# Designs tried in a protein design run: peptides against a protein of PDB entry 2FGR. Part 96

Target 1, 331 residues: chain A of PDB entry 2FGR
Amino acid sequence: SSVTLFGIVDTNVAYVNKDAAGDSRYGLGTSGASTSRLGLRGTEDLGGGLKAGFWLEGEIFGDDGNASGFNFKRRSTVSLSGNFGEVRLGRDLVPTSQKLTSYDLFSATGIGPFMGFRNWAAGQGADDNGIRANNLISYYTPNFGGFNAGFGYAFDEKQTIGTADSVGRYIGGYVAYDNGPLSASLGLAQQKTAVGGLATDRDEITLGASYNFGVAKLSGLLQQTKFKRDIGGDIKTNSYMLGASAPVGGVGEVKLQYALYDQKAIDSKAHQITLGYVHNLSKRTALYGNLAFLKNKDASTLGLQAKGVYAGGVQAGESQTGVQVGIRHAF

## One batch from the design tools (peptide; made by RFdiffusion4, then SolubleMPNN)

Design b2_p14_7_s2 (from b2_p14_7, 11 letters changed)
Fold by OpenDDE base, seed 3:
Structure b2_p14_7_s2 (fold): chain B 331 residues (1-331), chain A 14 residues (1-14)
Amino acid sequence: as target 1 above (331 residues)
Amino acid sequence: SAAALAARLRIGED
């Protein structure tokens, strides 16, 4: 049996040139390269190739010392694993986000990530971004000659919002091929939620792929999210991402990523381009810098996620530039 | 592998 205390403290100086009022914001932010966290995990060998596991992980906010408190909302699982794969019980990343965000070269954090995993419709469910779920059972297969899969189901526990029932129910999964330099995955998910107090299905389909050429890595995502409403029509977003990364001098990594968010319900597009650099001072400590540009067209109001400084939207049709420079330390 | 998956630290936000 083992127990490991682990964590990441990632803190940055961040700037965005526009908030919702058109004013600049700057200050000390968190989680620019990796999400800051504190966790406990462990395993017990049960014999015969069977292991029990636990994982408890919460977010750390270094700028304010967790003024709003600490919880294990990142992950709180107990698991069994073996030759059959892994079964997890508890709040976690849903299988679709766990797999498909792996193609995001900015690791779904800071001002540069793919923002497709989002609540596009003012969904009233707690996890309408499609990233995590409460009351989740997950299963992950072993890798069979490259082929692997993950499945999940989250219980709604008869949660209601307005006239909507089954709020918080998730069903989803992915199939993937991971072999050497190649990774490719297809994910499908549905969540039950509410919009304006009315029952809504959040449907998601995501295709991801990456190839590591050694000298550089290419990665891509294609996603459609659809909030299917009984009244008012569907809220559909098509999101596209293409990124490249390359090692620099054996101690650094440069990343460039472009994303397009085609927001069909408002007939408006947003373009995101991000340049990032990570400099490893050690295996555990890095310096980093991110430069992101977000161009909203027409009625689009998307904002960069400079956590701890400003993560809100901008005025319709406005562009936003963001910068983060920080330190990441893992323990 | 299941072990590799279990060992993966999630890097991402809600």
Scores: peptide ipSAE 0.020, ipTM 0.420, DockQ to the pose 0.051; fails the geometry check
Fold by OpenDDE base, seed 1:
Structure b2_p14_7_s2 (fold): chain B 331 residues (1-331), chain A 14 residues (1-14)
Amino acid sequence: as target 1 above (331 residues)
Amino acid sequence: SAAALAARLRIGED
């Protein structure tokens, strides 16, 4: 058996040129290259190829020392694993998010990530971004000659919001092919939620692929998110991402990623382009810089996620520029 | 790479 304490402290100086009032924001932010975290994990060999596991992980906010507290909302699972794969019980990344966010070259954090996994409809569920779920049971297959899959179900436990029942129910999964330089995946998910106190289904379909050419890696995502409402019509967003990364001088990595968010309900698009650089000082410590441009068209109000500084929207049709420069340390 | 590290560490937005 083993127990490991682990974590990341990632803190940056961040700037965005516009907030919701059109004013600049700057200060000390968190999680620009990797999400800051503290966790405990361990395994127990039960014999016969069976293992028990646990994982407890919470986010760290280095700028304020977790003034709002600490929890294990990132992951709180107990698991059994073996030749059959892995079964997990507890709050975790849902299988679709766990797999499909792996194609995001900005690690689903900071000002550069793919922002498709979002609450596009002011859904009233706690996890209407489609990233995690409470009361989750998940199963992950082994890799069979490249082919693998993951499935999950989260219990709603009769949670209600307004007239909506079954709030928080998740069902979803992915199929994937991971072999050498190639990765490709298809994910499908549905969550039960509420919008305006009325029952709503959050449907998601995501296709991802990447190829590592050695000298560079290409990655892409295609996603549709649809909040299906009985009244008022569907709130649909089509999100697209294309990114490239390359090693630099053996100690660095440069990343460039573009995303398009076609917000159908408001007939408005947003364009995001991000340039990132990571400089490894060691295996555990890195310096990094991110430069992001977000161009909103028409009624779009998306903002870059400069966590700890400003993560809100901007005025409709406004563009935003963001910068992060920071230190990432893993332990 | 940072991406590889992120994948292994299950990095994501909360």
Scores: peptide ipSAE 0.014, ipTM 0.408, DockQ to the pose 0.037
Fold by OpenDDE base, seed 5:
Structure b2_p14_7_s2 (fold): chain B 331 residues (1-331), chain A 14 residues (1-14)
Amino acid sequence: as target 1 above (331 residues)
Amino acid sequence: SAAALAARLRIGED
């Protein structure tokens, strides 16, 4: 058996030029290049190719020392794995997010990431961003000549909000092809939630692909998220992302990513463009900088996610510029 | 309304 303590501490100085009041915000933020985390994981060989595993992981907030506490809400799983793949029990990334966020060149973190995995409505469920779920059972296949898949089901445990009686139920999965420089996947998910106390289905379809040319990597995402409401119509967002990354001088990486969020319910678009640079001081330590521009059109109020500084929205139709400069250390 | 859609969960968790 083995037990590994691991983590990342990522802390930055961040600036955004506009908050909801139109004022600038700046300070020390967290998780600009990677989400800061503390975790424990381990495996036990049970013989015959069967292994037991555990994984406990929580977010670290380096700016305030986890003033609001620490938990294992990132992942808290026990698993069995073998030639059949892996079965996981416990809170985790849902299979769809686990796979499809991998195409985000900003690692779903900081001011540059693809923001499609979001509560686009006033969803009242705890995980209406489609990223994680409580009470989750997941299964991941092995890789068969490139082909792989993941499936998950989360129990609602009769959680009720208003008239919704299945809040937190998740069903979803992906199919993928991962072979050499190519990765492509399709994810489908449905979550039961509530909006305004009414039962709502959060349906998600995501297509992702990437290709590593060696000298550069291209990555893309296409996503539709739909909160299906019985009253008031559906809240639909189509999100698109295209990104490129390239190594620089053997120790650096430059990233450029564009995303479009077509928010159908408010007939409004937002455009995000982010330039990032990571400079590896070592295998475990990096300096990084991100520069992001978010242009909201019409009624769109999206804000960049400068965690620890400002992650709220802006005034409708306003643009926001964000900067992060920080240190990432992995252990 | 835009305000009704303003309530959003945290992103950027990975």
Scores: peptide ipSAE 0.021, ipTM 0.374, DockQ to the pose 0.016; fails the geometry check
Fold by OpenDDE base, seed 4:
Structure b2_p14_7_s2 (fold): chain B 331 residues (1-331), chain A 14 residues (1-14)
Amino acid sequence: as target 1 above (331 residues)
Amino acid sequence: SAAALAARLRIGED
């Protein structure tokens, strides 16, 4: 058996030129290149190719020292694995997000990531961004000549909000092909939630692909998220992402990513473009900088996610520029 | 709109 303590401390100086009042925000933020975390994990060989595992991981907020406390909300799983794949019990990334966020060149954090995995409808569920779930059972297949899949189900445990029942129920999965430089995946998910106290289904379909050319990597996402409300019609968002990354001088990486969020319910689009650079000082320590521009059109109010500084929206139709410069250290 | 409200909210812990 083994137990490993691991983590990432990622802290930055961040700036956004506009908040909801039109004012700038700046300060010390967290998780600009990777989500800061502390975790424990381990495995036990049970013989016959069967292994038990555990994984406990929580977010670290270096700016305030976790003033609001520490938990294992990132992942808290026990697992069995073998030739059949892996079964996990506990809070985790849902299979769809686990796979499809892997195409995000900004690691689903900071001001540059694909923001499609979002609560687009003021959903009242705790995980209406479609990223994680409580009470989750997940299964991941082995890789069979490139083909792999993951499936998950989260119990609602009769959670109710307003007149909505089954809140927090998740069902979803992906199929993928991962072979050498190529990755491609299709994910489908449904989550039960509430909007305005009314039963709502969060339906998600995501297609992702990437190809590593060696000199550069291309990555893309196509997503539709639909909050199917009991009353009031659907809230649909089509999200698109295209990104490229390239190594620089053997010690750096440059990233450029564009995303479009077509918010159908408000007939409004938002455009996000982010330039990032990571400079590796070592295998464990990096300096990084992100520059993001978010253009909201019409009624769109999206904001860049400068965690620890400002992650709220802006005024309708306003553009926002964000900068992060920070240190990432992994242990 | 609900969508406009949601657009003002943080994505989450990620």
Scores: peptide ipSAE 0.011, ipTM 0.339, DockQ to the pose 0.016

Design b2_p14_7_s3 (from b2_p14_7, 13 letters changed)
Fold by OpenDDE base, seed 4:
Structure b2_p14_7_s3 (fold): chain B 331 residues (1-331), chain A 14 residues (1-14)
Amino acid sequence: as target 1 above (331 residues)
Amino acid sequence: DAARLAAILRVGED
């Protein structure tokens, strides 16, 4: 039996040149390179190749010292694992996001990440970004010659919003091939939610791939999200991402990532380009900088996610530039 | 549920 305390404290100075009013925002932000977290995890060998596990993880907000409290909303699972794979009970990343966000070179945080895993339709569910779920049961296969899969189901527990029932129900999974330098995955998910108090299905399909050339890594994502409303037209977004990373001087990493968000319901596109650099001072401590540019076209109002400083939208058709410079420390 | 997942696969083709 083991118990491990672990965490990351990632805090930055962040700037965005535009908010919803067209004004700049700046200050101390969090989670620019990795989500700041505190967690406990452990395993128990039950014999016969069976293990029990637990994982409790919450987000840390270093800018305010978790003034709004601490919780284990990042992950709160108990598990059994063995030759059959792993079964998890509890709030976690849903299998689709767990796998498909791994292709994001910006670790699904800060101003540079792929923003496709989003609530595109003003969904009223708590997890309408498709990232995590409450009341989740997950199963992950072992890796069989590169092939692996994950499946999940989240209970709605009769949650209702307006006339929508089954809110928070998730079903989804992925299939993947992970072998040496190659990773490729296909994920499918449906989540029940509400938009305007009406039942809505959030359907998601995501294809991801990466290849590590040693000297550089390439990564890509193709995603469609569709909020299928019982009344009204579908809200569809096609999201595309291509990124590259390379080691620099043995202690650094440079990242460049482009994303396109084609928001069909408003016939509007947003373009995101981010340059990132990480400088490792040690195995546990890094300095980093991110520079992101987000160009909204037409009716698009997307904003960069400078957590702790400004994560809201901008005016329609406006461009936003963001900068983060920070320290990441892992323990 | 499996049928719903299959329907999601088709949505990726449209």
Scores: peptide ipSAE 0.000, ipTM 0.325, DockQ to the pose 0.014
Fold by OpenDDE base, seed 5:
Structure b2_p14_7_s3 (fold): chain B 331 residues (1-331), chain A 14 residues (1-14)
Amino acid sequence: as target 1 above (331 residues)
Amino acid sequence: DAARLAAILRVGED
């Protein structure tokens, strides 16, 4: 058996020009280029091509030293793997998010990422952003000539909120083609939750694709999230993302990403554009800078996710500018 | 190792 300790400490100086009061916020933030984490993982060869595995991973908050504590909410799985693929038991990324967030050039973190994986409806479930689930069983296929898939089911364990009796139940998966420079995926998920104490289905469909031209990579996402409510109508958001990245001088990477969030329930759009640069000092250490602009229209109140500094909304129809400059260190 | 980091980052996005 083997055990590997691993992690990332990513800490930045961040600024946003507006909070919910219209005031600027600035300070030391976390997870600007990659989510800061501490993890343990290992495998045991059981013979015959079968392996057991474990993975325990929690978020690190470098700005406050995890003042609110440490947990393994990022991942806490035991697995069996072999020629059949991998079965995982425990809290993890749901298969849909695990695959489809991979098309986000900002690694689903900081002020630049695709924000489509969100609780759009004030859902009362713990994971109504569609990213992770408790009580999850997942299966991942091997790659067969580029084709691969992942499936997951999370038990609700009769969790109730108001009149909702299946809160936390997840079913979903993806199909993908990953071959050389091309990646393409379709993800479908449904999660049971509550909104206003009423049973609500969070339905999600996501398409992702990327192509690596060597000199540059293009990536895109198309997503629809729908909170299906029995009363008050559906809360639907269509999210779109297009990004490009390119290596710079063999030591850096420049990223440009645009996202559009069409929030149908409030008939309001938000536009996000982010420019990022990563400078690799080594294989494990990088400097980075992100510049993001978020334009809310009409009733939209979205805010950039400057974790550790300000991740709340802004006033309706207000624009927000964010900056992060930081260090990422992996071990 | 960059490859290992990339693998960890891919598995650990968000």
Scores: peptide ipSAE 0.019, ipTM 0.450, DockQ to the pose 0.050; fails the geometry check
Fold by OpenDDE base, seed 2:
Structure b2_p14_7_s3 (fold): chain B 331 residues (1-331), chain A 14 residues (1-14)
Amino acid sequence: as target 1 above (331 residues)
Amino acid sequence: DAARLAAILRVGED
């Protein structure tokens, strides 16, 4: 049996040149390179190759000391694992996000990440970004010669919003091939939600791939999200990402990532380009800098996610520049 | 340890 206390404290100075009013924002932000967290985890060997596990993890906000409180909304699972793989019970990353966000070179956090895992339709469900779910059962296979998969189902528990009576139900999974320098995955998911008090399905398909050339890594994502509404038509977004990373001088990493968000319901695109650098002072401590540029066209109002400083949108058709410089410490 | 750290850094991101 083992119990491990673990965490990350990631705090930065952040700047964005435009908010929703067109004004600049700056200050101390959180989670620029990795999401700040505190967790407890452990395993028990039950014999015969069977293990029990638990995982409790919450987000840390270093800028305000968790003024809004602490919870285990990142993960709160109990599990059994063995030669058959792993079964998890409890709130967690849904299998699709857990696998497909791994292709994001910015680790799905800060101002540089792929933003495709989003609530594109003002969905009224708590997890309409497709990242996590309450009441989740998940299963992950072992890796068989590179092939692996994950599946999940979340109970809605008759959650009602307006006329929608199945809010929060998730079904989804992925298939993947992970072998040596190559990773490739296909994910499919559906969530039940509400938009304007009406039942809505959030459908998601995501393809991801990466290849590590040793001297550099390439990574890509292709995603379609569709909020299927009974009234008002579908809200569809096609999201694309291509990124590269390379080690620098044995202690650093440079990252460059481009993303395109084609928001079909408003016939508007947004372009994101981010340059990042991480300098490892140790295995646990790093300095980092991110520079991101987001160009909204037409009716697009997307904003960079400078958590703790400004994570809202901008005026339609406006461009936003963001900077984060920070310290990440893992324990 | 490095693999565990890498797993923590990648699997837990939002």
Scores: peptide ipSAE 0.014, ipTM 0.432, DockQ to the pose 0.050; fails the geometry check
Fold by OpenDDE base, seed 1:
Structure b2_p14_7_s3 (fold): chain B 331 residues (1-331), chain A 14 residues (1-14)
Amino acid sequence: as target 1 above (331 residues)
Amino acid sequence: DAARLAAILRVGED
């Protein structure tokens, strides 16, 4: 049996030129290149190819020392694994997000990531962004000649909001092909939630692919999120992403990513473009810089996620520029 | 190490 303490402390200086009032915001932010975290994990060999595992992980906020507390909301799983794959019990990334966020070249954090995994409809469930779930059972297959899959179910435990029942129920999964330089995946999920106190289904379909050319990597995402409501019609967003990364010498990586968020319910688009650079000082320590532009059209009010500084929206049709410069340290 | 970091990033990002 082994127990490993691990983590990342990622803290930056961040700036955005506009908030909801049109004013600039700046200060110390967190998680600009990787999500800051503290975790414990371990495995036990049970013999016969069977292993038990545990994983406990929470987010770290280096700017305020976790003034709002610490928890294991990132992951709190116990697992069994073997030739059959892995079964996990506990709060985790849902299988769809775990696989499909892997195509995001900005690691689903900071001002540059794909923002498609979002609560597009003011859903009242805590995890209506489609990223994690409570009360989750997950299964991940082995890799069979490149083919792999993951499935998950989260119990609602009779949670209610307004007149909505079954809030927090998740069902979803992905199929994938991962072989050498190629990765491709299709994910499907449904989560039950509430909007305005009324039952709503959050349906998600995501296609992802990447190819590593050695000199550069290309990655792409296609996603549709639909909050199905009986009253007021569906809230649908089509999200698209295309990104490229390349090593710079032996110590750096440059990343460029574009995303389009076509928000159908408000007939409005947002365009995001981000340039990032990571400079590795060691295997565990890096400096980084991100420059992001978010252009909202029409009624769109999206904001860049400068965590710890400003992660709110902007005025309708306004553009936002964001910068992050920081240190990432892994242990 | 870099391999450990890569593993952490793949499993825990978001």
Scores: peptide ipSAE 0.014, ipTM 0.432, DockQ to the pose 0.050; fails the geometry check

